# Designs tried in a protein design run: peptides against a protein of PDB entry 2N1D. Part 146

Target 1, 169 residues: chain A of PDB entry 2N1D
Amino acid sequence: EVKVKIPEELKPWLVDDWDLITRQKQLFYLPAKKNVDSILEDYANYKKSRGNTDNKEYAVNEVVAGIKEYFNVMLGTQLLYKFERPQYAEILADHPDAPMSQVYGAPHLLRLFVRIGAMLAYTPLDEKSLALLLNYLHDFLKYLAKNSATLFSASDYEVAPPEYHRKAV

## One batch from the design tools (peptide; made by RFdiffusion4, then SolubleMPNN)

Design b1_p27_2_s4 (from b1_p27_2, 16 letters changed)
Fold by OpenDDE base, seed 3:
Structure b1_p27_2_s4 (fold): chain B 169 residues (1-169), chain A 27 residues (1-27)
Amino acid sequence: as target 1 above (169 residues)
Amino acid sequence: WRDELLALLRATPPTDFSEDVEKALAE
């Protein structure tokens, strides 16, 4: 398994996220006020503002595009608690052609990095490429940690209605 | 590398997230 280190600042959020969904039976409000697309765009702009070279900007854009694509592929099948599946089904029914990066937000994006390490272990990436990718992933996670106060909030969750509980057995 | 990883992700069987977060938090 390839280890993707989650910043210590974000680990408590993963616990809160887990508790809100699985124990308190709450749901993240969708569509997100700040979706994954906007978060990634902000990150890219942040990196550009720090005086990176054109080559580095290109690399950042590629990483951003990759994260977006990975998120869109993994969200429905890899990043949801069982309790969230009915909500996801409703989203798909209402927005069948919308990428999930336009619907979901920071909490679910963070979950991607919990899973992606295991997936990278099965890719035929050479050591140099893997190290480079990990560096960018960790850099992005550091960005999330730096902006955690605005990206992660329990107020973005709400108690699921009684009718939802019947679907989410 | 993006295409290779995407192919793998699309082929990965579905699984609930609960066990993964517990493992990550235990590290």
Scores: peptide ipSAE 0.345, ipTM 0.857, DockQ to the pose 0.763
Fold by OpenDDE base, seed 4:
Structure b1_p27_2_s4 (fold): chain B 169 residues (1-169), chain A 27 residues (1-27)
Amino acid sequence: as target 1 above (169 residues)
Amino acid sequence: WRDELLALLRATPPTDFSEDVEKALAE
């Protein structure tokens, strides 16, 4: 199995995210004030500002594009707690053509990296290619950890209304 | 390789994320 290590700084957030939704029955406010698209754009700009060469910029852009695509595919099926499914259904109904990277934010993006390792194990990537990809994924996670104070907050969640509880079995 | 991974992800059935958190925290 391919392991994507989550930075220690972000592990407490995964616990808080889990607690807010599954125990406290709260929902992340949608659409996100800072969506996945903007987070990835900020990361790309950050890498650019660090003096990377054109080749490095191209690689970063490809990784960003990949993360976005993977997120948009995985969000609805792999990255949601059971309690969040009615909310997702409402989003799909109201915004059928909108990519989820424009709706969801940092907490759900972080969940991608919890799950993606298992998926990478079934890809035909050679050792060198896989190592390179993992390096970029870990670099991005380090960026999230560095900016965790602004990206992850319990104040972005809200108590689900009584009507929602009836929908969430 | 991205296209192949995307195809795999699209073919993966839904799952509850709760079990994945525990595994990630143990790593």
Scores: peptide ipSAE 0.314, ipTM 0.858, DockQ to the pose 0.801
Fold by OpenDDE base, seed 5:
Structure b1_p27_2_s4 (fold): chain B 169 residues (1-169), chain A 27 residues (1-27)
Amino acid sequence: as target 1 above (169 residues)
Amino acid sequence: WRDELLALLRATPPTDFSEDVEKALAE
């Protein structure tokens, strides 16, 4: 198994996210005010502003592209609580051609890194390539941790209406 | 390598996220 460590600063948020959805029966407001595309763009710009070389910038862009692509594939099938599935179905109906990275935000993006490690274990990557990828993933997670106060907020959630509860059963 | 991972992800059966969160928090 490939281990992707979640920063300690973000673990409390995973608990809050879990509690908001599963116990308080709230939903993340969609479309997100700050979507995954925007977060990844900010990260790329942040890395660029740090004075990276052309090769480093290229590598960051490739990682960003990969994270976006993986998120778009995994969101609907791997990153949702059962309670969120009716909301996802509504999003698909209203935005059939939109990538989920343009709809969902930081909380769901963080969930990707909870799952991605197990998936990487089945990818035929050599040890060096895998280590490099993991370094970038951890670097991005550190970025999320540094910006957690602005990226993760319970105010981005709302109580699901009674009509939604009927759909969720 | 990205293509290989994408192929794997697309072939992976759906699952609820709750079990993964519990595992991550136990690290």
Scores: peptide ipSAE 0.336, ipTM 0.856, DockQ to the pose 0.820
Fold by OpenDDE base, seed 1:
Structure b1_p27_2_s4 (fold): chain B 169 residues (1-169), chain A 27 residues (1-27)
Amino acid sequence: as target 1 above (169 residues)
Amino acid sequence: WRDELLALLRATPPTDFSEDVEKALAE
């Protein structure tokens, strides 16, 4: 299995995210005030401001595009707690044509990196290409860690109403 | 590689996320 290491700064957030939803029965407010598309755009612009060459800029854009695509595919099937499924169903009904990267935010994006490593193990990437990809993924995670104060907050969650509990078994 | 990975992701059966947190913290 390909290991994508989560920064130590973000590990406590994974615990808080888990606790807020599964134990406190809260839901992340949707649509996110800062969605995945915006986060990825900010990262890309951040990298461009660092004086990257054309080749490096191209690589960043590919990584950003890949993360977005992977997120949109995995969100509904791989990145949700059981308690969040009724909310997801409502989102699909209200926004059938919207990609989930425009609806969900940083907490769910971070969950992608918990799962993506296992999937990368099944891709026929050579060692050099895999190492390069992992470097960019870790670089992005480092970016999330640096901006964690603005991207991750318990105030973005709210207590689910009583009627929601009846739908979420 | 992106297309290949996307194909794999789409083919992966649904699962709850809760079981993955412990693994991520252990790494």
Scores: peptide ipSAE 0.339, ipTM 0.869, DockQ to the pose 0.801

Design b1_p27_3_s1 (from b1_p27_3, 11 letters changed)
Fold by OpenDDE base, seed 1:
Structure b1_p27_3_s1 (fold): chain B 169 residues (1-169), chain A 27 residues (1-27)
Amino acid sequence: as target 1 above (169 residues)
Amino acid sequence: DELKELLKKLLEALKTFPPEYLTERPE
């Protein structure tokens, strides 16, 4: 397994996210007011505004596209707590053709980076290529940390109703 | 283009990853 380092600024949020869902039995409000697509778009624009060359700009776009697709593939099977499963089922029913990057937001996106390290163990990468990928991933995580005050908030969660508890563990 | 290939490899790796599991508490 390859370790993707989460910025220290975001580690407390991961604990809070876990606590809100698992212990306090709350749910992240969906669809997110700031979805993954928007977050990635903002990141890309942020990088472009920093004066990147054409090649650097292309690289950022590829990273964004990759993260988006990676998120969409993994959200339903890898990034949810058990308590969130009924909510996910409702989302699939209400938005059957929508990518989850248009529904979910920053907390679930951050969970992706907790899991991505294990996925790299199944990818044949040389050390140089792996280092390059990690640099881009860490750069994005730095962006999330920089904007954490606007991206991560307990106010985006709400207490699940009693009938939901009957469907969830 | 190197980065594109890396991302492609990552996506392919998802197909060989173990079956569905729920997110556990972060470290």
Scores: peptide ipSAE 0.075, ipTM 0.691, DockQ to the pose 0.624
Fold by OpenDDE base, seed 5:
Structure b1_p27_3_s1 (fold): chain B 169 residues (1-169), chain A 27 residues (1-27)
Amino acid sequence: as target 1 above (169 residues)
Amino acid sequence: DELKELLKKLLEALKTFPPEYLTERPE
């Protein structure tokens, strides 16, 4: 398995996210006030403002596009806790054509990077290619860590109503 | 387009992953 290093600043948020959902039976408010699309756009703009070359800018755009696509493919099947399934079903029913990157936010995006290492193990990549990809992924994670105070908050979660609990059985 | 190809390969690999998976504790 390929190990993707999560910044130490973000590890507590992963724990809090897990606790809020699985133990406290809360749900991340959807649609997110700041969705994955917006986060990725901000990252791309941030990188461009740092004076990147055309080549580096191109690479950032490709990484952003890839992360977005990857998130949209993985969210429904790989990134949800059991308790979140009814909420996801409601989103699909109400907005069948909406990409999940426009609905979900930072916590679920971060979950992607917890799982991506295992996914990379199934990809035939040479050592050089793998290192390149990991460098870009880690760079994005550093950005998330730098902006964690604005991207991650327990106030973005809310207690699930009794009606939801019945659906979650 | 090297990075693009890498991401493409990654996406293709995901298609072979189990269709259902409940996110476990991140720790």
Scores: peptide ipSAE 0.068, ipTM 0.681, DockQ to the pose 0.667
Fold by OpenDDE base, seed 2:
Order: structure tokens, then sequence, then C-alpha cells
Structure b1_p27_3_s1 (fold): chain B 169 residues (1-169), chain A 27 residues (1-27)
């Protein structure tokens, strides 16, 4: 199994996220104020502004593209709690042509990295290639941790209305 | 560039992951 290490700073948020949804019956406000696309763009710009001596800007772009694509593929089936399913259905109906990376935000993006390790185990990658990818993924996670105060907040959630509870049964 | 080609391959591989999995706990 491929182990993707989540920064210690972000682990408590995963618990809070779970609690807000499953116990407090809240929903992340959609569309996100800062969606996944925006987060990835900020990361890319951050890396570019650092003045990489290796001139590997293309690598950052590919990593961003990969994370984005993986998120869009996995969101609907692997990153949602049962309570979030009706909300997801509404999003699909209202925004049929929009990728989920334009709708969802940091909390759901972070959930991806909890699951991505298991998926990478099924990818035919040699040890060196896998290590390289993991380095980039961990670098991105460090970025999320560094900006956690602005990316993760309980104020981005709201109590689901009674009508929603009937759909979530 | 070998790195660029590798990343492209990884991207393509991710696109092929089937949405067959369903989970209750993202955590």
Amino acid sequence: as target 1 above (169 residues)
Amino acid sequence: DELKELLKKLLEALKTFPPEYLTERPE
C-alpha cells in the first residue's frame, strides 16, 4: 500500500469535517467560495513565484492537472459522505457541464489525499516514478497546511434544512 | 524531458480510474 502522509496540521481538520457533516448534519456551502481550481491555481502561481532554478514549471502544471483530474473522477464516488449525496445530485442537475473542481473546495480536496494512496497502489508505476509523484503530492499538501487557516473553516458549512434531511434518509 | 513524460503518463493513468468505488468515510 502506498502511504500518502497527511500533515499533522491537517489531520484535526479531517475530524472536524467529518463531525460537521455526519454528526452536526451540516453541508459545505456550494459552490465553494474558493474552489479546487482556484486552490490549484494559487499553488501553481506560488511555485512559479519562487523562482525555481531548475525551470521545471511544466512539472507543476502537470501535477496540478493530475490532481484536478483525479479529484473530478473521484469526488462523486469516493469523497462524499452519505449525507452529502443529495447535495451532489442537486449540483449535477444545476451544473451539468461544470467539473466538480469548480464547485467543491478545500475540504473535499483534502479528502482526496486520504484515498489517493490506495488508488496509486493499482497504478503501474515503478518505485522511482512513485517516489517522484509522492514528493509532488506531499509538496502540495504542505502548501495546504501552510494556508490551512484560510482554506479550512467551519464557517464554510451550514445547517441543512429539514427538507434536505428527508432526501438524505 | 523524462519528468514531463512521466507526469503525462501519470495523468493519463488517473483518467482511467473507474468510478466504481463507493465509500461512506472519506477519512
Scores: peptide ipSAE 0.069, ipTM 0.700, DockQ to the pose 0.417; fails the geometry check
Fold by OpenDDE base, seed 4:
Structure b1_p27_3_s1 (fold): chain B 169 residues (1-169), chain A 27 residues (1-27)
Amino acid sequence: as target 1 above (169 residues)
Amino acid sequence: DELKELLKKLLEALKTFPPEYLTERPE
């Protein structure tokens, strides 16, 4: 399996996210106050502002576009816990044409990088190409780690109402 | 640009693998 290295400071959040949903029966507040689109935009602007010789604007834009699209494709099928399915169904019913990158936020975006490694193992990429992709993904993860205090918070979750529990059984 | 095209190709390739899984506990 291809291993995508998650920064050590983000690993505890993955556990907390899992606990909030599955054990505490909470839901991430939707639509997110800071959605995936805005996070990726901030990252792109951050990279462009660095102004170093290794920073290529076109590369950053492609990374952002790729992560966004991949998130939108994968969210509904791979990034949700069972308890979150009724909430997702409600979002689809209310906003059938909205991309999920405009609805969900940092916690679900981080989940993508937990799953992406397994997917890369089945891609027909050579070693050099895979290494290049991993470098870009790791760079973005470093950005998430740097801004983890503002991106990840238990206060973004709320207790699911009693009627929701009946739907989630 | 060669790098731009390669990156675009790599990112597009990821879209081809959307199997249906429920999220597991990461750790």
Scores: peptide ipSAE 0.072, ipTM 0.680, DockQ to the pose 0.534

Design b1_p27_3_s2 (from b1_p27_3, 10 letters changed)
Fold by OpenDDE base, seed 5:
Structure b1_p27_3_s2 (fold): chain B 169 residues (1-169), chain A 27 residues (1-27)
Amino acid sequence: as target 1 above (169 residues)
Amino acid sequence: SELKELLDKILEELKKFPPEYLEEEPE
């Protein structure tokens, strides 16, 4: 299994996210105030502002595009708790052509990095390619950790109404 | 680029995985 190391600053948030959804029966407010597209754009701009070379800037843009596509492919099938499925169904009905990176935010994006490692174990990659990928993923995770105070908050969740509970069972 | 090709390769593999709900507490 490929291990994607989650920064220590973000591990407590993953537990809080899990608790808010599965135990407290809350939902992340959608559409997100700051969606995945915006987060990735901020990351790219952050990297550019640090005076990276043209080659590094090009690579960052490719990584951003890659992460976005990974998220959009995996959100509905791999990154949701069972309790969140009715909400996802409503989003699909109301926004059928919108990519999920424009709807969901930081908590769900972070879940991608929890799941992707196990999935990469089934992908034939040489050691050099895997190391390259992990370096970029870890760099992005470092950015999320650095900005965790503004990206992750329990106030972005709300208690699901009684009618939702009937649909979630 | 080589990076783009790598990222695309992974994307294609991710599309093949069957749906799975999250339920366990993150490690």
Scores: peptide ipSAE 0.650, ipTM 0.948, DockQ to the pose 0.868
Fold by OpenDDE base, seed 1:
Structure b1_p27_3_s2 (fold): chain B 169 residues (1-169), chain A 27 residues (1-27)
Amino acid sequence: as target 1 above (169 residues)
Amino acid sequence: SELKELLDKILEELKKFPPEYLEEEPE
């Protein structure tokens, strides 16, 4: 397994997210007030504002595009608790042509980095390439940690109605 | 670019995994 180190600042949130969904039977409010697209855009702008060479700026854009695509591919199939499946089905019905990066927010984005490590173990990468990837992923995670106070909040969740429980797995 | 190729390679591998729900408490 490839280890993607989650910043200590974000580990408690992962537990809170798990508890809110699986134990308290709450749902993240969708569409997110700040979606994944916006978070990635802010990150890119943050990196650019700190002074970059042309090559470094291009690399950031590529990483942002990559993370976005990873999220959009993995959200529905890898990043949901079973309790969230009915909500996802409703989102697909209401937003059939929208990428999930425009619907979901920071909590689900963070789950990507928890899940991707084990999956990367099956990708044939040399050590240098893997190190390069991990450096970019960790840099982005540091950004999430730095902005965690505005990105992660239990107030973005709400109690699911009784009728939702009947169809939830 | 080399970075783009790397990112694309990973993307293609991610698409191969079957659906799986999150169930365990995060560590």
Scores: peptide ipSAE 0.660, ipTM 0.949, DockQ to the pose 0.855
Fold by OpenDDE base, seed 3:
Structure b1_p27_3_s2 (fold): chain B 169 residues (1-169), chain A 27 residues (1-27)
Amino acid sequence: as target 1 above (169 residues)
Amino acid sequence: SELKELLDKILEELKKFPPEYLEEEPE
C-alpha cells in the first residue's frame, strides 16, 4: 500500500470518530456547520496568505479542486460506516443535487486520507508523481492538524433517535 | 498542467473501486 501519514494530532480523533458512530451510535450533525468546501477554501486562503507566487497559488487551487472531487466521489461508497447509511440516504433525498462536500465536514474528510493510500497502490504512478501527490496531501493534513481544535469535536455529533436505530444495523 | 493531469488520473482510478463500508477501528 501507499502510506499516507496521518499527523499524530489527528490519529486519536479517528478513534473517537469511530467510537462515536459505531459504539455510541451517534451521527455527525448534517448539514455540517463547516462543510468540506469551506475547509478547503480556508486552506487555500491560508496558503495564499503566506507569500506564494502565482504558480504556487495555482497549484494550491488545483490541489483543493482535486481533494474536493476525491471526497465527492468516495464519500458515499468508501467513507461511511454502515450505521451512517440511512443518514446518507436521507441526505441524498433532501439534497439531490448537492455535492457531498457541501454537506459533510471535517471528520468525513479525514476518513478520505485514511482510505486513499490503499487505493493508490492500484494506480500505476511513477515515484516522482507519487511523491508530488503525497507532498500536497501531507501539507493539507498538516493544516487540518493545526486547526484540529476547531474542526474536530464530539459536540458535532448527536445521539441517533430511536427510529433511526430500526433502520440501521 | 502536469499536476492537474496527475490529480485527474487519480480521480478516475478512485471511481473504479467497488463500494465498501468502514467497520474496523482505525489503526
Scores: peptide ipSAE 0.655, ipTM 0.948, DockQ to the pose 0.879
Fold by OpenDDE base, seed 4:
Structure b1_p27_3_s2 (fold): chain B 169 residues (1-169), chain A 27 residues (1-27)
Amino acid sequence: as target 1 above (169 residues)
Amino acid sequence: SELKELLDKILEELKKFPPEYLEEEPE
């Protein structure tokens, strides 16, 4: 598989996220107080404010757009635990025209980078293209790690009600 | 741009994968 390095700062959060959902039977509060669109916008603004001599602002925008589309395509089919499926169904019913990047937040966005590596192994890319992609993905992950204290919190989850458990079985 | 073409290519490939639930503890 293609190795996408998750920063050490974020690895414990992945475990906490897994535990909150699968073992504690909690759900991430939706719609997210800070959705994926907002996170990506903040990243783009952060990169533009760095004042690098390269001034490749167009590349940042393209990467942001790319990650957003990846997330929107993969959220419903690749990035959910089974316990989260009833919640996702409710979101689709209530917001049929909203992209999931406007509903979900940082925890689900981070899951994208856990899954994408294995999927890229089956994508025909030359070494240079793959390296380029990984460089951008790793740069974004570094940003998430830097802002992890504000992006990831167990307080954004809540215990699922009894009626939800009946749907999730 | 070359970068956008690369990103678009990957997007199209991602759409081809069958659904799969997350179940295990992340590594």
Scores: peptide ipSAE 0.661, ipTM 0.949, DockQ to the pose 0.853

Design b1_p27_3_s3 (from b1_p27_3, 11 letters changed)
Fold by OpenDDE base, seed 4:
Structure b1_p27_3_s3 (fold): chain B 169 residues (1-169), chain A 27 residues (1-27)
Amino acid sequence: as target 1 above (169 residues)
Amino acid sequence: DELKKLLDKILEELKKFPPEYLTEEPE
């Protein structure tokens, strides 16, 4: 297994997210007030403002584009708890052409990084390529940790209505 | 360009994984 190190600041949130959905039967409010597209854009702008002399703007943009695409591909099939499936189905029905990076937010984006490590173990990557990717992923995760107070909040969740519970069973 | 090619390669591999309807517990 390839280990993607999750910052210690974000590990408690992963537990809270899991608890809110699976045990407290709450749902993340959709569409997110701050979606994945916005988070990635802020990260890219943050990296540009750091005054890098190595002209790595292109690399940052490619990483952002990659994370966005990974999220859009993986959200529906890899990143949802069972309780969230009816909500996802409703989103697809109402917005069939919308990328999920415009609908979901930070909690679901963070779930991607929990899952991606195991998936990378089955990809044909050499050691150098894997190390390079991990460096970019860890850099982004550090950014999420720095902004965790504004990106992750239990107030973004709400109790699912009774009619939803019937669909989720 | 080199990084883009790498990311595209990884993305194609990730698309091959079967769907999961229950996300694993966090770390």
Scores: peptide ipSAE 0.136, ipTM 0.693, DockQ to the pose 0.720
Fold by OpenDDE base, seed 5:
Structure b1_p27_3_s3 (fold): chain B 169 residues (1-169), chain A 27 residues (1-27)
Amino acid sequence: as target 1 above (169 residues)
Amino acid sequence: DELKKLLDKILEELKKFPPEYLTEEPE
Protein backbone atom coordinates (compact mmCIF):
# COMPACT_ATOMS: atom_id res chain seq x y z
CA GLU B 1 0.00 0.00 0.00
CA VAL B 2 1.18 3.49 -0.87
CA LYS B 3 1.65 5.61 2.24
CA VAL B 4 0.49 9.21 2.09
CA LYS B 5 1.60 10.84 5.31
CA ILE B 6 -0.97 13.12 6.91
CA PRO B 7 0.64 15.88 8.99
CA GLU B 8 0.34 15.25 12.71
CA GLU B 9 -1.40 18.59 13.12
CA LEU B 10 -4.28 17.43 10.93
CA LYS B 11 -4.80 13.99 12.43
CA PRO B 12 -6.80 15.30 15.42
CA TRP B 13 -9.06 17.12 12.98
CA LEU B 14 -9.82 13.90 11.16
CA VAL B 15 -11.02 12.48 14.46
CA ASP B 16 -13.11 15.58 15.18
CA ASP B 17 -14.64 15.47 11.71
CA TRP B 18 -15.54 11.82 12.20
CA ASP B 19 -16.98 12.48 15.64
CA LEU B 20 -19.07 15.47 14.57
CA ILE B 21 -20.78 13.52 11.84
CA THR B 22 -20.95 9.92 13.00
CA ARG B 23 -21.40 10.40 16.75
CA GLN B 24 -22.86 13.87 17.17
CA LYS B 25 -24.98 13.50 14.02
CA GLN B 26 -24.01 16.87 12.61
CA LEU B 27 -23.54 17.90 9.00
CA PHE B 28 -21.00 20.14 7.38
CA TYR B 29 -22.78 23.31 6.29
CA LEU B 30 -23.29 23.32 2.53
CA PRO B 31 -22.49 25.08 0.35
CA ALA B 32 -19.17 25.61 2.08
CA LYS B 33 -18.23 29.14 3.04
CA LYS B 34 -14.80 28.34 1.65
CA ASN B 35 -15.04 25.65 -0.99
CA VAL B 36 -12.38 23.39 -2.45
CA ASP B 37 -11.96 25.61 -5.49
CA SER B 38 -11.09 28.54 -3.26
CA ILE B 39 -8.67 26.52 -1.15
CA LEU B 40 -6.81 25.30 -4.21
CA GLU B 41 -6.70 28.79 -5.66
CA ASP B 42 -5.23 30.14 -2.45
CA TYR B 43 -2.62 27.40 -2.46
CA ALA B 44 -1.61 28.17 -6.03
CA ASN B 45 -1.30 31.85 -5.23
CA TYR B 46 0.69 31.03 -2.12
CA LYS B 47 3.14 28.95 -4.12
CA LYS B 48 3.54 31.71 -6.70
CA SER B 49 4.34 34.21 -3.98
CA ARG B 50 7.16 32.02 -2.71
CA GLY B 51 9.31 32.83 -5.71
CA ASN B 52 8.97 29.69 -7.75
CA THR B 53 11.28 29.49 -10.73
CA ASP B 54 11.52 27.44 -13.89
CA ASN B 55 8.54 25.14 -14.34
CA LYS B 56 7.53 25.02 -10.69
CA GLU B 57 4.56 27.33 -11.22
CA TYR B 58 3.36 25.24 -14.12
CA ALA B 59 3.69 22.09 -12.07
CA VAL B 60 1.69 23.58 -9.19
CA ASN B 61 -1.12 24.55 -11.54
CA GLU B 62 -1.25 21.03 -12.91
CA VAL B 63 -1.31 19.53 -9.43
CA VAL B 64 -4.12 21.88 -8.41
CA ALA B 65 -6.11 20.95 -11.49
CA GLY B 66 -5.54 17.29 -10.79
CA ILE B 67 -6.58 17.49 -7.15
CA LYS B 68 -9.74 19.35 -8.15
CA GLU B 69 -10.65 16.74 -10.72
CA TYR B 70 -9.88 13.89 -8.34
CA PHE B 71 -12.08 15.47 -5.70
CA ASN B 72 -14.98 15.99 -8.08
CA VAL B 73 -14.81 12.38 -9.23
CA MET B 74 -14.32 10.81 -5.81
CA LEU B 75 -16.50 12.90 -3.47
CA GLY B 76 -19.82 11.18 -3.99
CA THR B 77 -18.59 7.61 -4.11
CA GLN B 78 -15.48 7.60 -1.90
CA LEU B 79 -15.36 10.48 0.58
CA LEU B 80 -18.70 10.51 2.44
CA TYR B 81 -19.79 8.88 5.65
CA LYS B 82 -23.08 7.01 5.50
CA PHE B 83 -24.81 9.72 7.51
CA GLU B 84 -23.92 12.26 4.81
CA ARG B 85 -25.61 10.41 1.95
CA PRO B 86 -29.02 12.13 2.17
CA GLN B 87 -27.33 15.53 2.21
CA TYR B 88 -25.36 14.64 -0.89
CA ALA B 89 -28.54 13.53 -2.64
CA GLU B 90 -30.14 16.88 -1.86
CA ILE B 91 -27.11 18.71 -3.22
CA LEU B 92 -27.29 16.76 -6.47
CA ALA B 93 -30.98 17.52 -6.82
CA ASP B 94 -30.62 21.23 -6.08
CA HIS B 95 -27.34 21.79 -7.94
CA PRO B 96 -27.14 19.19 -10.70
CA ASP B 97 -24.56 21.08 -12.76
CA ALA B 98 -22.28 22.26 -9.96
CA PRO B 99 -18.96 20.51 -9.43
CA MET B 100 -18.60 19.28 -5.89
CA SER B 101 -15.41 21.32 -5.51
CA GLN B 102 -17.67 24.38 -5.49
CA VAL B 103 -19.96 22.91 -2.83
CA TYR B 104 -17.78 21.09 -0.31
CA GLY B 105 -14.87 22.41 1.72
CA ALA B 106 -11.68 21.60 3.60
CA PRO B 107 -12.84 18.63 5.69
CA HIS B 108 -13.94 16.63 2.67
CA LEU B 109 -10.86 17.68 0.74
CA LEU B 110 -8.69 16.31 3.53
CA ARG B 111 -10.56 13.02 3.35
CA LEU B 112 -9.35 12.66 -0.23
CA PHE B 113 -5.78 12.42 0.99
CA VAL B 114 -6.72 9.81 3.57
CA ARG B 115 -8.10 7.63 0.78
CA ILE B 116 -5.68 8.40 -2.04
CA GLY B 117 -2.90 6.18 -0.72
CA ALA B 118 -4.88 3.00 -1.01
CA MET B 119 -6.10 3.99 -4.44
CA LEU B 120 -2.60 4.73 -5.71
CA ALA B 121 -1.57 1.20 -4.77
CA TYR B 122 -3.63 -0.02 -7.71
CA THR B 123 -2.26 2.44 -10.25
CA PRO B 124 0.55 1.50 -12.64
CA LEU B 125 3.13 4.03 -11.47
CA ASP B 126 6.88 3.62 -11.57
CA GLU B 127 8.93 4.50 -8.52
CA LYS B 128 10.09 7.86 -9.84
CA SER B 129 6.60 8.97 -10.85
CA LEU B 130 5.14 7.91 -7.53
CA ALA B 131 7.82 9.78 -5.61
CA LEU B 132 7.18 12.93 -7.63
CA LEU B 133 3.44 12.76 -7.00
CA LEU B 134 3.89 12.12 -3.31
CA ASN B 135 6.16 15.16 -3.03
CA TYR B 136 3.45 17.40 -4.47
CA LEU B 137 0.72 15.86 -2.34
CA HIS B 138 2.76 16.24 0.83
CA ASP B 139 3.54 19.85 -0.05
CA PHE B 140 -0.16 20.59 -0.36
CA LEU B 141 -0.88 18.81 2.91
CA LYS B 142 1.74 20.97 4.60
CA TYR B 143 -0.14 24.00 3.32
CA LEU B 144 -3.39 22.68 4.79
CA ALA B 145 -1.67 22.13 8.12
CA LYS B 146 -0.19 25.62 8.10
CA ASN B 147 -3.65 27.11 7.53
CA SER B 148 -5.60 24.62 9.62
CA ALA B 149 -6.87 27.26 12.06
CA THR B 150 -8.79 29.00 9.27
CA LEU B 151 -9.73 25.93 7.24
CA PHE B 152 -11.03 23.52 9.88
CA SER B 153 -13.60 24.43 12.53
CA ALA B 154 -16.39 22.65 14.34
CA SER B 155 -18.47 25.80 13.85
CA ASP B 156 -18.80 24.84 10.19
CA TYR B 157 -21.03 21.96 11.26
CA GLU B 158 -24.64 22.03 12.41
CA VAL B 159 -26.97 19.58 14.09
CA ALA B 160 -29.04 17.63 11.60
CA PRO B 161 -32.80 18.11 12.05
CA PRO B 162 -35.03 15.25 13.16
CA GLU B 163 -36.46 14.77 9.69
CA TYR B 164 -32.95 14.19 8.39
CA HIS B 165 -32.38 11.40 10.87
CA ARG B 166 -35.38 9.59 9.44
CA LYS B 167 -33.85 9.77 5.98
CA ALA B 168 -30.41 8.67 7.09
CA VAL B 169 -30.27 4.90 6.81
CA ASP A 1 3.83 17.97 -19.76
CA GLU A 2 4.87 14.77 -18.05
CA LEU A 3 3.10 15.69 -14.82
CA LYS A 4 -0.20 16.23 -16.62
CA LYS A 5 0.12 12.87 -18.30
CA LEU A 6 0.77 11.24 -14.96
CA LEU A 7 -2.23 12.89 -13.31
CA ASP A 8 -4.50 11.91 -16.19
CA LYS A 9 -3.32 8.35 -15.93
CA ILE A 10 -3.99 8.22 -12.21
CA LEU A 11 -7.43 9.78 -12.65
CA GLU A 12 -8.45 7.15 -15.15
CA GLU A 13 -7.41 4.42 -12.75
CA LEU A 14 -9.25 6.01 -9.82
CA LYS A 15 -12.48 6.12 -11.81
CA LYS A 16 -12.40 2.34 -11.96
CA PHE A 17 -12.72 1.89 -8.22
CA PRO A 18 -16.09 0.69 -6.97
CA PRO A 19 -18.20 3.03 -4.84
CA GLU A 20 -17.48 2.92 -1.14
CA TYR A 21 -17.99 5.23 1.78
CA LEU A 22 -15.73 5.99 4.67
CA THR A 23 -16.06 3.70 7.65
CA GLU A 24 -17.74 4.82 10.82
CA GLU A 25 -14.33 4.73 12.49
CA PRO A 26 -11.74 7.50 12.38
CA GLU A 27 -8.96 7.11 9.86
Scores: peptide ipSAE 0.107, ipTM 0.674, DockQ to the pose 0.804
Fold by OpenDDE base, seed 2:
Structure b1_p27_3_s3 (fold): chain B 169 residues (1-169), chain A 27 residues (1-27)
Amino acid sequence: as target 1 above (169 residues)
Amino acid sequence: DELKKLLDKILEELKKFPPEYLTEEPE
């Protein structure tokens, strides 16, 4: 197992996110007002503004690209609660050519980091390579924590209509 | 460069063997 440490500031949000969906039967508003692509772009720009070397900038871009691809691959199969499945099906029907990173937002992106540790275990990695990757992932998570007030809000969710409940059964 | 290679390798494995699991509980 590979342990990806979630910042303490974000752990309460994971609970709130779960509660909003599974207990309160709400759905995250889609398409997201602030999608994963935009979040990653802002992160990259933030890192560039810090005066990083060319090498560091390149690394950031690769990390951003990797996170985006991870998200797009895993969203539908690993990052959704059961209640969200009909919504996802509708998104696929309405936006067949759009990557999910353009549709979903911060809450679902954060869920990736809850699961990514186990996913990384499927690939044999040497200690040095794994440490390097984890450093970048943790750096990104720190960015999410720093901007949590704007990225995570219950106001981004809405009550699912009655007909949706029948689909979710 | 080295990081890219690592990420690509991981992604390839995930695409080949994507585990299916719906999240039901928070961390």
Scores: peptide ipSAE 0.136, ipTM 0.698, DockQ to the pose 0.687
Fold by OpenDDE base, seed 1:
Structure b1_p27_3_s3 (fold): chain B 169 residues (1-169), chain A 27 residues (1-27)
Amino acid sequence: as target 1 above (169 residues)
Amino acid sequence: DELKKLLDKILEELKKFPPEYLTEEPE
């Protein structure tokens, strides 16, 4: 298994996220106040503002594009708790043509990085290529950690109505 | 360009994972 190290600052949030959904039966409010597209755009601009060569800027853009695509592909099938499935179905009905990176936010994006390590184990990569990718992923995670106070908040969740519980088997 | 190729390769592999995976606990 390829290990993508989650910053210590974000590990408690993963527990809180899990607790809010599975134990407290809350749902992340959708569409997100700050969606994945916006977060990735902010990261790209952040990297650009700190000074980049042409090659470095290109690399950041490619990483951002990749993360976005990974998220959109994986969200519905790989990143949701069982309790969130009815909500996802409603989102698909209301926003059939919208990428999920425009609907979901930081908590679900972080879940991608929890899962991606195991997924990378199924991709044949040489050590140098893997190291390069991991460096970019870790750099982005550090950015999330730096901005965690504004990206992750329990106030972005709300208690699911009683009728929702019947759907979430 | 090498990075893009790598990302594309990874994406194709990720698409092969079975659907309907449900996260039950934090990792």
Scores: peptide ipSAE 0.083, ipTM 0.662, DockQ to the pose 0.702

